# Ledger of designs, part 21: peptides against a protein of PDB entry 3J47

Target 1, 121 residues: chain A of PDB entry 3J47
Amino acid sequence: IRLTNQLKSLKGLQSKLKDVVEYLDKVINKELPINHTILGKLQDVFNLLPNLGTPDDDEIDVENHDRINISNNLQKALTVKTNDELMVIYISNLVRSIIAFDDLIENKIQNKKIQEQRVKD
Target 2, 26 residues: chain B of PDB entry 3J47
Amino acid sequence: NAQYHLLVKQGDGLLTKLQKYGAAVR

## One batch from the design tools (peptide; made by RFdiffusion4, then SolubleMPNN)

Design b1_p11_4_s2 (from b1_p11_4, 7 letters changed)
Fold by OpenDDE base, seed 3:
Structure b1_p11_4_s2 (fold): chain B 121 residues (1-121), chain C 26 residues (1-26), chain A 11 residues (1-11)
Amino acid sequence: as target 1 above (121 residues)
Amino acid sequence: as target 2 above (26 residues)
Amino acid sequence: DLILELLKKSQ
């Protein structure tokens, strides 16, 4: 149950992230006017996201070098955590696929036995 | 990285064996 | 039994 809820939550997050990307692409392509309220909320989300950007190496003062190393370590730790969560989801889906396939094989064997019995009667 | 790819490859190999077994029971 | 235990581990 917990893993199914986590998978559902992750799928919901993925869909919502896709909708945000599609909205941003439409704004970049000038298909939609820049909504400052949406942009402000998006900036708040990006400010609450631990800095997952490699800041472009072209404008970083030497005083930020320690902050960059801390940010890169945090990004790496979050990437590892995300990879571990994805691995657990993958293994869980693999186990479910194996079980569902075993049940299908057993059902097929039973159906074949029933057909062979009906041909002998 | 290498252990993850090995685990995925082992899982895919198991699924392929299971598919072959199901096809042989068909 | 083993299948039910695997299902329980997958939940």
Scores: peptide ipSAE 0.420, ipTM 0.876, DockQ to the pose 0.040
Fold by OpenDDE base, seed 5:
Structure b1_p11_4_s2 (fold): chain B 121 residues (1-121), chain C 26 residues (1-26), chain A 11 residues (1-11)
Amino acid sequence: as target 1 above (121 residues)
Amino acid sequence: as target 2 above (26 residues)
Amino acid sequence: DLILELLKKSQ
């Protein structure tokens, strides 16, 4: 029963990681806008990942301590890498929003100048 | 961590400048 | 000018 549950959890994680990579590739290729709901679900997965990697405190056989440390270090490295990717995405969206708002402001200034010229004629 | 906070602080500074510019054009 | 600086920061 334990081995089947671990394999199911690992397959679920692998499917989610594949969905994240495919989504990130579509965002990099400008094929899709960043969906905040996918980002929120990714954050929820990362917040639940520490809880999925803690075996219930009642069966830590001392021989698994090295495998748990390697899993936690790999999970931490994957979390850092994903946090860096999410940060790059966040900053890219912030910059894109700034550019779009600057263009909106410039369009508003031009429209105001055109109206002022029409009132003077 | 420190580079992340610096980058976020720079983003907030740009957003604040953008808000001031948007208010001055209204 | 500001757009070019923002584009340069986004690349």
Scores: peptide ipSAE 0.400, ipTM 0.874, DockQ to the pose 0.042
Fold by OpenDDE base, seed 1:
Structure b1_p11_4_s2 (fold): chain B 121 residues (1-121), chain C 26 residues (1-26), chain A 11 residues (1-11)
Amino acid sequence: as target 1 above (121 residues)
Amino acid sequence: as target 2 above (26 residues)
Amino acid sequence: DLILELLKKSQ
């Protein structure tokens, strides 16, 4: 039950993330007008992502173009790292499900053999 | 992306085989 | 044997 709910939640998150990417691609391609309400909620989701580039509020001055590329590269690297971590968790949970189900099948086979012996005695 | 989808597809294939094995032992 | 290898991979 718990593992099936985690897998369903992860599949639901993956579907929602795909819908967000498809929406962003349509907005970038100017196929859809920018919905400020959806964009605001998306911006809130990105602000709830670990703050991968608030420069600590130390010191004013001039070179904003290279820092934006570094923050975008760090955000991309951390998004890839988070995706890899979620993938490892997914595989680990899948392997645990397989083992637990194999043990349940073996226990059922053993219980059936014990019942068949008791009916022959 | 493609490797991730391949890995998820392999996992779903294993889960489907496991469900078939559990149904055959039932 | 295969179960022990899968357990070792899941830890």
Scores: peptide ipSAE 0.403, ipTM 0.871, DockQ to the pose 0.046
Fold by OpenDDE base, seed 4:
Structure b1_p11_4_s2 (fold): chain B 121 residues (1-121), chain C 26 residues (1-26), chain A 11 residues (1-11)
Amino acid sequence: as target 1 above (121 residues)
Amino acid sequence: as target 2 above (26 residues)
Amino acid sequence: DLILELLKKSQ
């Protein structure tokens, strides 16, 4: 039950993320007008992401362009790390489901053998 | 990417074998 | 270690 709910939640998140990317691509291509309400909610989601580097207050003086690239690289690195952690959890859960199914099949085979012995006695 | 797709494909192959085996034990 | 602990917590 927990596994199916986690897989459903992950699929829901993936679908929602795909819809956001498709929307952003349509806005970039000028196929849709910029919706300020959607952009504001997207900014709120990015602001709720752990701010990847509190700049310790000691780097006042390198161009705003390098800070955006470093922030994007660090966001990408954490997104990759989070994806790898979620993948490990998914695989561990899949392996557990396989083991539980194997044990269930072994139990059914044993129960069938016990029934076949009781019919021969 | 390629290793991830290979691992997912192996998992799907195992799941399909388990489904066939569970149907044969029924 | 963390994978084994997650395996224990999900039982």
Scores: peptide ipSAE 0.441, ipTM 0.874, DockQ to the pose 0.041

Design b1_p11_4_s3 (from b1_p11_4, 7 letters changed)
Fold by OpenDDE base, seed 2:
Structure b1_p11_4_s3 (fold): chain B 121 residues (1-121), chain C 26 residues (1-26), chain A 11 residues (1-11)
Amino acid sequence: as target 1 above (121 residues)
Amino acid sequence: as target 2 above (26 residues)
Amino acid sequence: DLILEQLKKSK
């Protein structure tokens, strides 16, 4: 139950992220008018993301293009890392559920043996 | 990659054993 | 292996 709910929640988040990307693509392609309320909520979500490094105050005249690329690369790296961590947690919970079910089966076999012994006495 | 695939294969092996056990206890 | 032996013994 708990693991299935976590998977369902993760799939729901993935679907919502896909819907956001599809919406942004439609806005970029001018197929839909910019909904300022949706954009504001997306901006709030991006503002709640950890600021992907204030570049240390070393005045490197990195053209705005290179700063955007570095920020995008760091965001991608953090997203990949977070996905890998969530995947490890998922597998760990799966293995734990498998072990717990194995123990339940062993307990059921033992209980059956005890019942069969009580019927022979 | 290889360690991840090994962990997945171990999980699948346990799941397969578990399915065989669940079928034998039915 | 121990698990398979217990299944074999429970048949």
Scores: peptide ipSAE 0.363, ipTM 0.853, DockQ to the pose 0.023; fails the geometry check
Fold by OpenDDE base, seed 5:
Structure b1_p11_4_s3 (fold): chain B 121 residues (1-121), chain C 26 residues (1-26), chain A 11 residues (1-11)
Amino acid sequence: as target 1 above (121 residues)
Amino acid sequence: as target 2 above (26 residues)
Amino acid sequence: DLILEQLKKSK
């Protein structure tokens, strides 16, 4: 049971790390608006965290409790770190979207000024 | 945490400026 | 700041 839970936690971490990499690649390639995929994958982490922290209550010898708590703390720390990285990426892309929208508004103002000049001639 | 809240606050400040600018261009 | 200056110049 212990080794299987550690392997499940490691597979969960590996799947999440793969998800972060695949997300980063899609963000670099501009293929998707960042918000839905980050939020969905974050939600999947938060939904999988409780499921990784439910050892079947029927065989927890007291010596397993400390190792499970350490593993859960490490996984929580790694999840917090991954969330912090995803959050930095989210903010970076939000800032990029804001700059692109600012440039679009500036272009609209320039077009409006050109149109007002043409109506005055 | 604090640096993140600062970055979020800067992002919100830019978003608010952008929203005011978008409303003034309409 | 540049956006605020442009808004001030457009009024």
Scores: peptide ipSAE 0.347, ipTM 0.862, DockQ to the pose 0.023
Fold by OpenDDE base, seed 1:
Structure b1_p11_4_s3 (fold): chain B 121 residues (1-121), chain C 26 residues (1-26), chain A 11 residues (1-11)
Amino acid sequence: as target 1 above (121 residues)
Amino acid sequence: as target 2 above (26 residues)
Amino acid sequence: DLILEQLKKSK
């Protein structure tokens, strides 16, 4: 019963992680707007991920040490990959905000020139 | 690391140009 | 460059 529940929870976590990756890919591809609350929670989860590999000093058999090291290396690789994805998203947003603000300023200058022409006529 | 810093510098350069442009339109 | 040209035209 305990092992079956842990396997079910791990499969649920894997599915949720896949949904997060798919969401991040849609955000990178401009299909969805960035939700800052989701991004912040995701960043918090990844900041806590290095701590999920610290054994609380209570009783886990020496035979799991290789599985824990493989899990920690995979978790570190996934953390690095996600940090790179979050960075690409952040830069993509910065560039979009810069373009949108440039277009806004251009529109404001054009509108000012049109008003100055109308006052001279 | 180096490509990341180059990309961040490029973004900061665009932001600085945008700030100068925004200040001149005010 | 285009932004600098517009800055010059707005003075």
Scores: peptide ipSAE 0.339, ipTM 0.855, DockQ to the pose 0.021
Fold by OpenDDE base, seed 4:
Structure b1_p11_4_s3 (fold): chain B 121 residues (1-121), chain C 26 residues (1-26), chain A 11 residues (1-11)
Amino acid sequence: as target 1 above (121 residues)
Amino acid sequence: as target 2 above (26 residues)
Amino acid sequence: DLILEQLKKSK
């Protein structure tokens, strides 16, 4: 039960993330109008991501392309790292629940064997 | 990467054992 | 291995 709910929640999160990406692609392609409420919630999600390079507001220089690429590469690297960490946690929980289900099956086999012994006596 | 692949392989091994057990309990 | 032995003992 607990694992099935976690797997369902993770699949639900993955589906919702895919729907957000598909929505953003439609907005970029001008197929849908920009919804400010959705954009605000996405901005809140990005603000909850560790700010990879706040340039403290004190150096104006026109080489913004390399800093944006470095920030995007670092953001991508942290997103990949976070995804890898979440995946390790997910698999660890999967393994724990497989062990718990194995113990449940073993208990059922033992109970069946005890019942078969009681029918032979 | 290598530890992740090892953990996945252990999980698949446990899942395969679990499926064999589930079939033997039916 | 212990799991395979228990399956063999439950047959």
Scores: peptide ipSAE 0.370, ipTM 0.858, DockQ to the pose 0.025

Design b1_p11_4_s4 (from b1_p11_4, 8 letters changed)
Fold by OpenDDE base, seed 5:
Structure b1_p11_4_s4 (fold): chain B 121 residues (1-121), chain C 26 residues (1-26), chain A 11 residues (1-11)
Amino acid sequence: as target 1 above (121 residues)
Amino acid sequence: as target 2 above (26 residues)
Amino acid sequence: DLILQQLQQMQ
């Protein structure tokens, strides 16, 4: 019973991880727009991922140390990449909001000029 | 780090220009 | 007011 439940949970996690990879591939290929809510949840998942290479510094064989270092470097690289992607998206949204606000100000100036012309005629 | 701070500083500079422009249009 | 509302809709 306990082992069967662990295997079922691991298969469920593997399926969800595959769905996340497929979603990320579609975003990379520009087939889908970046969903900020999904990306925020993905960041939360990576931040909640235990460092897959800190078992406490007490006692596991030199042959596992190389695999642990590779896993840690990969996790750090994925975290940095995800943070850089989130940053680019944040700045892109900020720039879009700035442009939209500038256009709104220009439209307000034009509307004011049109009203001032109509009062002089 | 340095590129991140430069990018944030450019964003803040644009936001400040936009705020000044919005205040001049009031 | 309209400007602040549009900024809030884009955030």
Scores: peptide ipSAE 0.348, ipTM 0.863, DockQ to the pose 0.051
Fold by OpenDDE base, seed 4:
Structure b1_p11_4_s4 (fold): chain B 121 residues (1-121), chain C 26 residues (1-26), chain A 11 residues (1-11)
Amino acid sequence: as target 1 above (121 residues)
Amino acid sequence: as target 2 above (26 residues)
Amino acid sequence: DLILQQLQQMQ
């Protein structure tokens, strides 16, 4: 139950992120007027994201192109790390579900043996 | 990537065993 | 070890 709810929540988040990207593309293409309230909320979301590109304030001399590549590499590394952590949690929950089902099977086998004994008496 | 695929294969193998046991108890 | 700790913390 918990894992199915987490997967459903993650799919819901992915759908919402896709809708936001499609909205931003329509605004860039001038198909829709810029909504300042939506843009403000998106800025708040980006400000709550871990700054994937705060250079510690001590290296002012990487051309803007190398800063974008470093931020993209760090974002990719954090995405891989997060995927690996979520995968470990997923497998752990899968193994727990398998153990709980094995216990249910053993309990059903025992109950069937008890019923077969009661029919022979 | 390769470790990911190995873990997925182990999960699928366990799920297949689980389905066989669930069918044998039904 | 870390996987076993996470399994215990979810119980």
Scores: peptide ipSAE 0.432, ipTM 0.875, DockQ to the pose 0.044
Fold by OpenDDE base, seed 1:
Structure b1_p11_4_s4 (fold): chain B 121 residues (1-121), chain C 26 residues (1-26), chain A 11 residues (1-11)
Amino acid sequence: as target 1 above (121 residues)
Amino acid sequence: as target 2 above (26 residues)
Amino acid sequence: DLILQQLQQMQ
């Protein structure tokens, strides 16, 4: 039950992430007007990603192009690392489900053999 | 990319074995 | 057995 709910939640998250990518592609291709409310919620989701590269520096000026590239590379590296970690967790849970089902099948086969022996005696 | 596809293919192979075993116990 | 041992290393 818990594992099926986690897999359903992960599939739901994957579907929503795909819908977001498809929406962003349509906005980039100018097929849809930029919805500022959807963009604001996407910005909030990206701001909830660990802020490894906005210095709290209140002051505007012009030297930030290399720091923005380093921040974008770090955020990309973290996104890749998080995706790889989620993939490892997903596969680990899949393999655990397979073993638990294999053990359940073997237990059912053994119980059936015991019941067939009791009917022959 | 290739390692990811190999890992997904191994997962599908295990799921297919699991479905065959589940059908043999029904 | 070997698959159980690999899962136990991933906990």
Scores: peptide ipSAE 0.373, ipTM 0.863, DockQ to the pose 0.046
Fold by OpenDDE base, seed 3:
Structure b1_p11_4_s4 (fold): chain B 121 residues (1-121), chain C 26 residues (1-26), chain A 11 residues (1-11)
Amino acid sequence: as target 1 above (121 residues)
Amino acid sequence: as target 2 above (26 residues)
Amino acid sequence: DLILQQLQQMQ
């Protein structure tokens, strides 16, 4: 449940992020006019994200290249951290599934022994 | 990457052994 | 069956 919900939430976030990228690409390619309502909601999402350096400066000055690289590095570090946390939870669930299956096998062996004793009496 | 694939491979190996054991007990 | 259901809830 908790892992499945986290993975579902992450997949949902990934899908939404892909839809945003596809929308931005269509706007850049002039295939779609800039929808101010979508852009406003996107800005709200970025403002709710912990400072992944969106330059709030409408001045395209050459200093933005280093800030974009730092932002990309922080986003990459957060993505790696999240991947490592998901990996630890995955391994923990795998080990727990193995233990629970071993206990199930032992329970079946015991039940079979009890049934074999009842047939000999 | 390599450690992750090794650990997944070890888990799959244990699961396969456990499946064989479960099939032999059934 | 109950253990398989618990495994399904944990996955």
Scores: peptide ipSAE 0.374, ipTM 0.871, DockQ to the pose 0.048

Design b1_p11_5_s1 (from b1_p11_5, 5 letters changed)
Fold by OpenDDE base, seed 2:
Structure b1_p11_5_s1 (fold): chain B 121 residues (1-121), chain C 26 residues (1-26), chain A 11 residues (1-11)
Amino acid sequence: as target 1 above (121 residues)
Amino acid sequence: as target 2 above (26 residues)
Amino acid sequence: SATQLLLDKLL
């Protein structure tokens, strides 16, 4: 239940993020009018993201293009890192589950042996 | 990448053992 | 079974 719910929630989040990207692409392509309410909510989401690169205040003159690429690369790197961490947690829970099931099978085998001994006595 | 594939392979090995034990206890 | 209870708690 817990792991399945986490996976379902993550899939739901992924679907919602895809819907947002598809919406933004349609707005960029002028297929849909800019919805200020959606943009406001997206701005709120971006403002809640940790500021993933205050470059130290000393280089104000590097073209806005390189800063956007560095920020996007850092956001991508943190997204990948978060995905890897979640994957490690998922596999760790799977392994713990397997170990717990192995121990339970062993306990069941032992209990069966004890019952077979009691029937022979 | 390689460590991830090793971890997945270990998980698959444990799952296979678990399936064998589950079949033996049925 | 204890197996099903553990599996039910885990899943």
Scores: peptide ipSAE 0.432, ipTM 0.876, DockQ to the pose 0.104; fails the geometry check
Fold by OpenDDE base, seed 3:
Order: C-alpha cells, then structure tokens, then sequence
Structure b1_p11_5_s1 (fold): chain B 121 residues (1-121), chain C 26 residues (1-26), chain A 11 residues (1-11)
C-alpha cells in the first residue's frame, strides 16, 4: 500500500512534469501565449528546487562566472547528498523486506512439517 | 563507488538466495 | 495467504 501509493504518486509527478515540459516547449515555439500565473507558480517551484542551473543566457557578465560555478558545485553536492540519503533509505527498506520474507519462509517450512506429521499419524 | 557496487552485489546475492528459498518452499 | 498480507503491507 505505502510503496504502491509512492509509485503512483511518482508516476503522477512524472506525467505532470512531462505536461509542464510540453507546455514550455509550446511557449518557447510561440505556439501559446505566456501565462504569467503559470510562470509565477513555475518560478516558485524553481525557487523551492535548489537551483538546477538553468543558465539563463541573458547578460553574460563574466565577473559572476566563478560565483555561479561555486553555486552549481554546491547544488550538485546537495543533489548527490540527497541521492545518497535516499539510497540508504532504499537499502534499509530492502533489508527489512528480506528479513520479513526469510521469517515468512521459515514459518511456511514449519507449517509444512506440521502438516506432514499430521498425515503420518 | 567500489563500496556502492559491493553493497549492490551483496543485495543481489541476498535476493538470489531469497528467490531460491521461496522456490524451495513453493 | 500470509505472503499476500505481507506483500500488501509492503506495497
């Protein structure tokens, strides 16, 4: 239930992200007018997302390049850290599932032995 | 990297054992 | 089965 709900939520998020990309492509291609309300909400999402470096190529002042590189390196480090934390959680859940399945197998073996003994009596 | 691959290999080995035990109890 | 109940708890 919990894992299925997480998978369903992730699939729903993936679909919504695809719809957002398709919308942005249509806006870039001038097929749709820019909706400022959607853009504002998207900006809020990007502000809550640690800046996955979109180089907005409007005004390369070369003096900020070192600060942008440091920010992008910090962002990459934060993304790697988050990935490592999620991996540890995943492994921990996998180990718990393995232990629970091992106990289930042992219980099933014991139940089979009890049934075989009852057929011999 | 090497420790990560070792952990993945150990996990795969445990899953394979688990599948073998599950098949033996079936 | 207990296996399905555990799978349903895990899922």
Amino acid sequence: as target 1 above (121 residues)
Amino acid sequence: as target 2 above (26 residues)
Amino acid sequence: SATQLLLDKLL
Scores: peptide ipSAE 0.396, ipTM 0.866, DockQ to the pose 0.107; fails the geometry check
Fold by OpenDDE base, seed 4:
Structure b1_p11_5_s1 (fold): chain B 121 residues (1-121), chain C 26 residues (1-26), chain A 11 residues (1-11)
Amino acid sequence: as target 1 above (121 residues)
Amino acid sequence: as target 2 above (26 residues)
Amino acid sequence: SATQLLLDKLL
């Protein structure tokens, strides 16, 4: 139940994120008009994300191209780290569920052996 | 990437074994 | 069993 609910929630988030990307692509391609309410909500989501690429706005000068690459590398590194942490948690929960099921199987086998002994006595 | 796929394959192998044992005890 | 209750909570 808990693992299934987490997987369902993650799949739901992935689907919603895909729908947002598809919407943004349609807006960029001028297939749909710009909806300012949707853009405002997306901006709020981005503002709630930890700012993965702004050291403070206090140096106006020198090479916008290198700063974009450093910000993208930091975002990528943090995304990889977050994915690795989530994977460790997922595998740990999976292993715990497997152990619990193995113990349940062993308990059922033992109960069956006890019943077979009682029928022979 | 390769280690990720290896971990997923190991998890799938364990799940398959678990399903076989669950079917044998049922 | 306690194991079944834990399994039902986890799955």
Scores: peptide ipSAE 0.420, ipTM 0.871, DockQ to the pose 0.101; fails the geometry check
Fold by OpenDDE base, seed 1:
Structure b1_p11_5_s1 (fold): chain B 121 residues (1-121), chain C 26 residues (1-26), chain A 11 residues (1-11)
Amino acid sequence: as target 1 above (121 residues)
Amino acid sequence: as target 2 above (26 residues)
Amino acid sequence: SATQLLLDKLL
């Protein structure tokens, strides 16, 4: 039950993230107007993520196009890192749930054996 | 990506086995 | 035990 709910929540998050990406692509392509409320919530999510440091390096001159590519690469690297961390947490919770379930089953088997012994005495 | 999908697939397999065992012990 | 046999099949 708990694991199934976590997996459902993760699938729901993945679906919502896909919907956000699709919305952003439509806004970039000028197919939809910019919704300031969605953009504000997205900014809040990015602000709750540890700010990917712009290194405070006051050094002049490389083209605005390379800065966009570097920002996209950093954002991608963080998305991958966040996915890996979420995966580790998911597997850890899965393993804990398996162990807890095994212990419950063993306890049930032991209780049944104790009851069967008491009926024979 | 491939390692992630493999790990998720293994986790789903374990969960399915666990569910079958839990049903057999009931 | 049946649990150990299942655990061995899960691992």
Scores: peptide ipSAE 0.379, ipTM 0.866, DockQ to the pose 0.033

Design b1_p11_5_s2 (from b1_p11_5, 6 letters changed)
Fold by OpenDDE base, seed 5:
Parts: sequence; C-alpha cells; structure tokens
Structure b1_p11_5_s2 (fold): chain B 121 residues (1-121), chain C 26 residues (1-26), chain A 11 residues (1-11)
Amino acid sequence: as target 1 above (121 residues)
Amino acid sequence: as target 2 above (26 residues)
Amino acid sequence: TLTENLLDLLL
C-alpha cells in the first residue's frame, strides 16, 4: 500500500512535470500566450529551488550573459543529480518490495504446510 | 534518459511477474 | 527452494 501510493504520487508528479514542459515548449514556440498565473507559479518553483545565485564573492563587471549560463549549468547539474538520487530511491524501494513479497509468500507456504499437517493428524 | 527508461521498464516487468506469482500462490 | 524459484522468476 505505502509503496504503491509513493509510486502513484511519483507517476503523477512525472505526468505533471511533462505537462509543464510541454506548456513551456508551446510558450517558447509562441503557440500559446504566456499565462501570468502559470509563470508566477513557475517562478515560485524556481525560487523554492535552492538559491543557485548567491554570488558570495565580491567584485568584477563581467557581462550579464556569462552569469546566466553558469546558473543554468548548475541548475541542470542539480536536476540531473536529483534525478539520479530519485532513481536510486526508486530501485531501492522496488528491491525492498520484492524481498518483502518473497518473505510473505514463504510465510504463506509455510502456514499452508502447517495447516495440511494438522489436518492429517 | 534511455538507461533510466530501461531500468524503469525492467522494474515494471519484475513487479508484474511478482504480482502474477503472488496471485498463483493465493 | 522457494527463494531459488523466486530468484529464477526475477532473473
């Protein structure tokens, strides 16, 4: 039950994330007008991403174009790392579910064998 | 991406086999 | 064993 609910929630999140990407692609392609409410929520999601842009280090005027590339590369690297961590958690939960199901089946077979022995005595 | 989809597909296959086995032992 | 049969089902 708990694992199935987590998998369902993760699939729901994945579907919703895909819908957001598809929406963003349509907005980039100018097929849809920018919905300010969706953009605001997306900005809130980006603001809830750990501040990838505290320049804690003083001084120097280098053109605004290079800072955007560094922040995007770090955000992409953190997204990849988060995806890999989620994948490891998913596989670990899958393996745990398999082991728990094996133990449950073994216990059921043992219980059935004990019950059959008690009916013969 | 492709390796991730392969791992997810393999995991789904294992879950399906496990579910069939659990139904056969019932 | 049951565990071996389950392992064969998983592989």
Scores: peptide ipSAE 0.382, ipTM 0.865, DockQ to the pose 0.033
Fold by OpenDDE base, seed 2:
Structure b1_p11_5_s2 (fold): chain B 121 residues (1-121), chain C 26 residues (1-26), chain A 11 residues (1-11)
Amino acid sequence: as target 1 above (121 residues)
Amino acid sequence: as target 2 above (26 residues)
Amino acid sequence: TLTENLLDLLL
């Protein structure tokens, strides 16, 4: 139940993020007018993202293209790290479910042995 | 990507085996 | 044991 709910929530977030990208593409292509309210909410989301590029203020002459590439690489690295952390949590929950099932089976075997003894008495 | 898919597939395999065992102990 | 068969099924 808990893991299924987390996966459902993540799929819902992924769908919403896709809808946002599709909206932004339509705005860039001039198919839709810029909705300032949606853009403001997107800006708030981006402002809540950790600054994936404080360039150390000491090199004023790196062309905007290299800064964007470094920021994209750091964002990708954080996405990979987050995926790896979620994977560890998934494995840990799987192992816990296996242990709990093993204990349940052992308890069932013990209960069966106790019932078989009570029928022989 | 391939290692992640392999790990998820292994986890699903284990879950399926666990379900079969739980059904056999019922 | 049933536990060993479970471990062998898991591995």
Scores: peptide ipSAE 0.402, ipTM 0.875, DockQ to the pose 0.030
Fold by OpenDDE base, seed 3:
Structure b1_p11_5_s2 (fold): chain B 121 residues (1-121), chain C 26 residues (1-26), chain A 11 residues (1-11)
Amino acid sequence: as target 1 above (121 residues)
Amino acid sequence: as target 2 above (26 residues)
Amino acid sequence: TLTENLLDLLL
């Protein structure tokens, strides 16, 4: 139950992130007016997200070097955590696929035996 | 990295064996 | 049945 709920939650998050990207693309392409309230909420989400930005190669003074190292360590830790979560989901989906395929094979073998018996009668 | 690639490779190998078994039972 | 029990254990 927990793993199916996590997968469902992750799919729901992925869909919402896609909808946000599609909205931002429409705003960038000037197809939609900039909604400052939506933009403010997105900025709040990005400010609550630990800086997942690649360091913009734009001239960061030596005083920020310690902050960059801390942000890179946090980004690396989040990347590792995300990779571990994806790995657990992958293994679980693989195991489920194996189980479902084994059942399909056994059902097919049983159906063949039933057909062979009906041809002998 | 190496352990992840090993795990994926083992999973793909198992999936390939499973596909061969399913094709042999077909 | 065994697979359903294993699936239920993983769920």
Scores: peptide ipSAE 0.410, ipTM 0.876, DockQ to the pose 0.073; fails the geometry check
Fold by OpenDDE base, seed 1:
Structure b1_p11_5_s2 (fold): chain B 121 residues (1-121), chain C 26 residues (1-26), chain A 11 residues (1-11)
Amino acid sequence: as target 1 above (121 residues)
Amino acid sequence: as target 2 above (26 residues)
Amino acid sequence: TLTENLLDLLL
C-alpha cells in the first residue's frame, strides 16, 4: 500500500513535470502568453530541486547509489535546461518590452512636435 | 549560476533605465 | 535625437 502510493505520486509528479515542459515549449513558441506567476512558481520549484537530491541521512541501502547518481545527473541536466529556457524567455520579453517602449516614446515625441507646431501657427 | 545572475541583473538595469527614460519623457 | 538618447541609455 505505501509503495504503491509513492509510485502513484511519482507518476503524478512526472506527468505534472511533462505538462510544465509542454507549457514552457508553447510559451517559447508564442502559442501562449507568459504567466509571471507560473514562472515564479517554477523558479521556486527549481531552487528547491537541489535540495530534493540530498538524501536526508535516514537509512536506505547503499545498493541504489548508482541509480540515485543517474537520477541526480538527469535532474541536474533538466534543471540546467529549464534555467536556460527561462533565461531565453526572460531576455525575449525584455527585448520586446524595449522595442514596444521605444515605439511608444517615438510616438509621444512625434505627437508633442505636432502639438507644438499647431500652437505656433 | 553567475552568468545567469549577471544576465538577470543586466536586464533589471535596462528595465530601470527604461522606466527613468519613460518618466523623463512624460 | 531622443531615440538616439534612448538607444544610448539601453546600450
Scores: peptide ipSAE 0.396, ipTM 0.874, DockQ to the pose 0.029

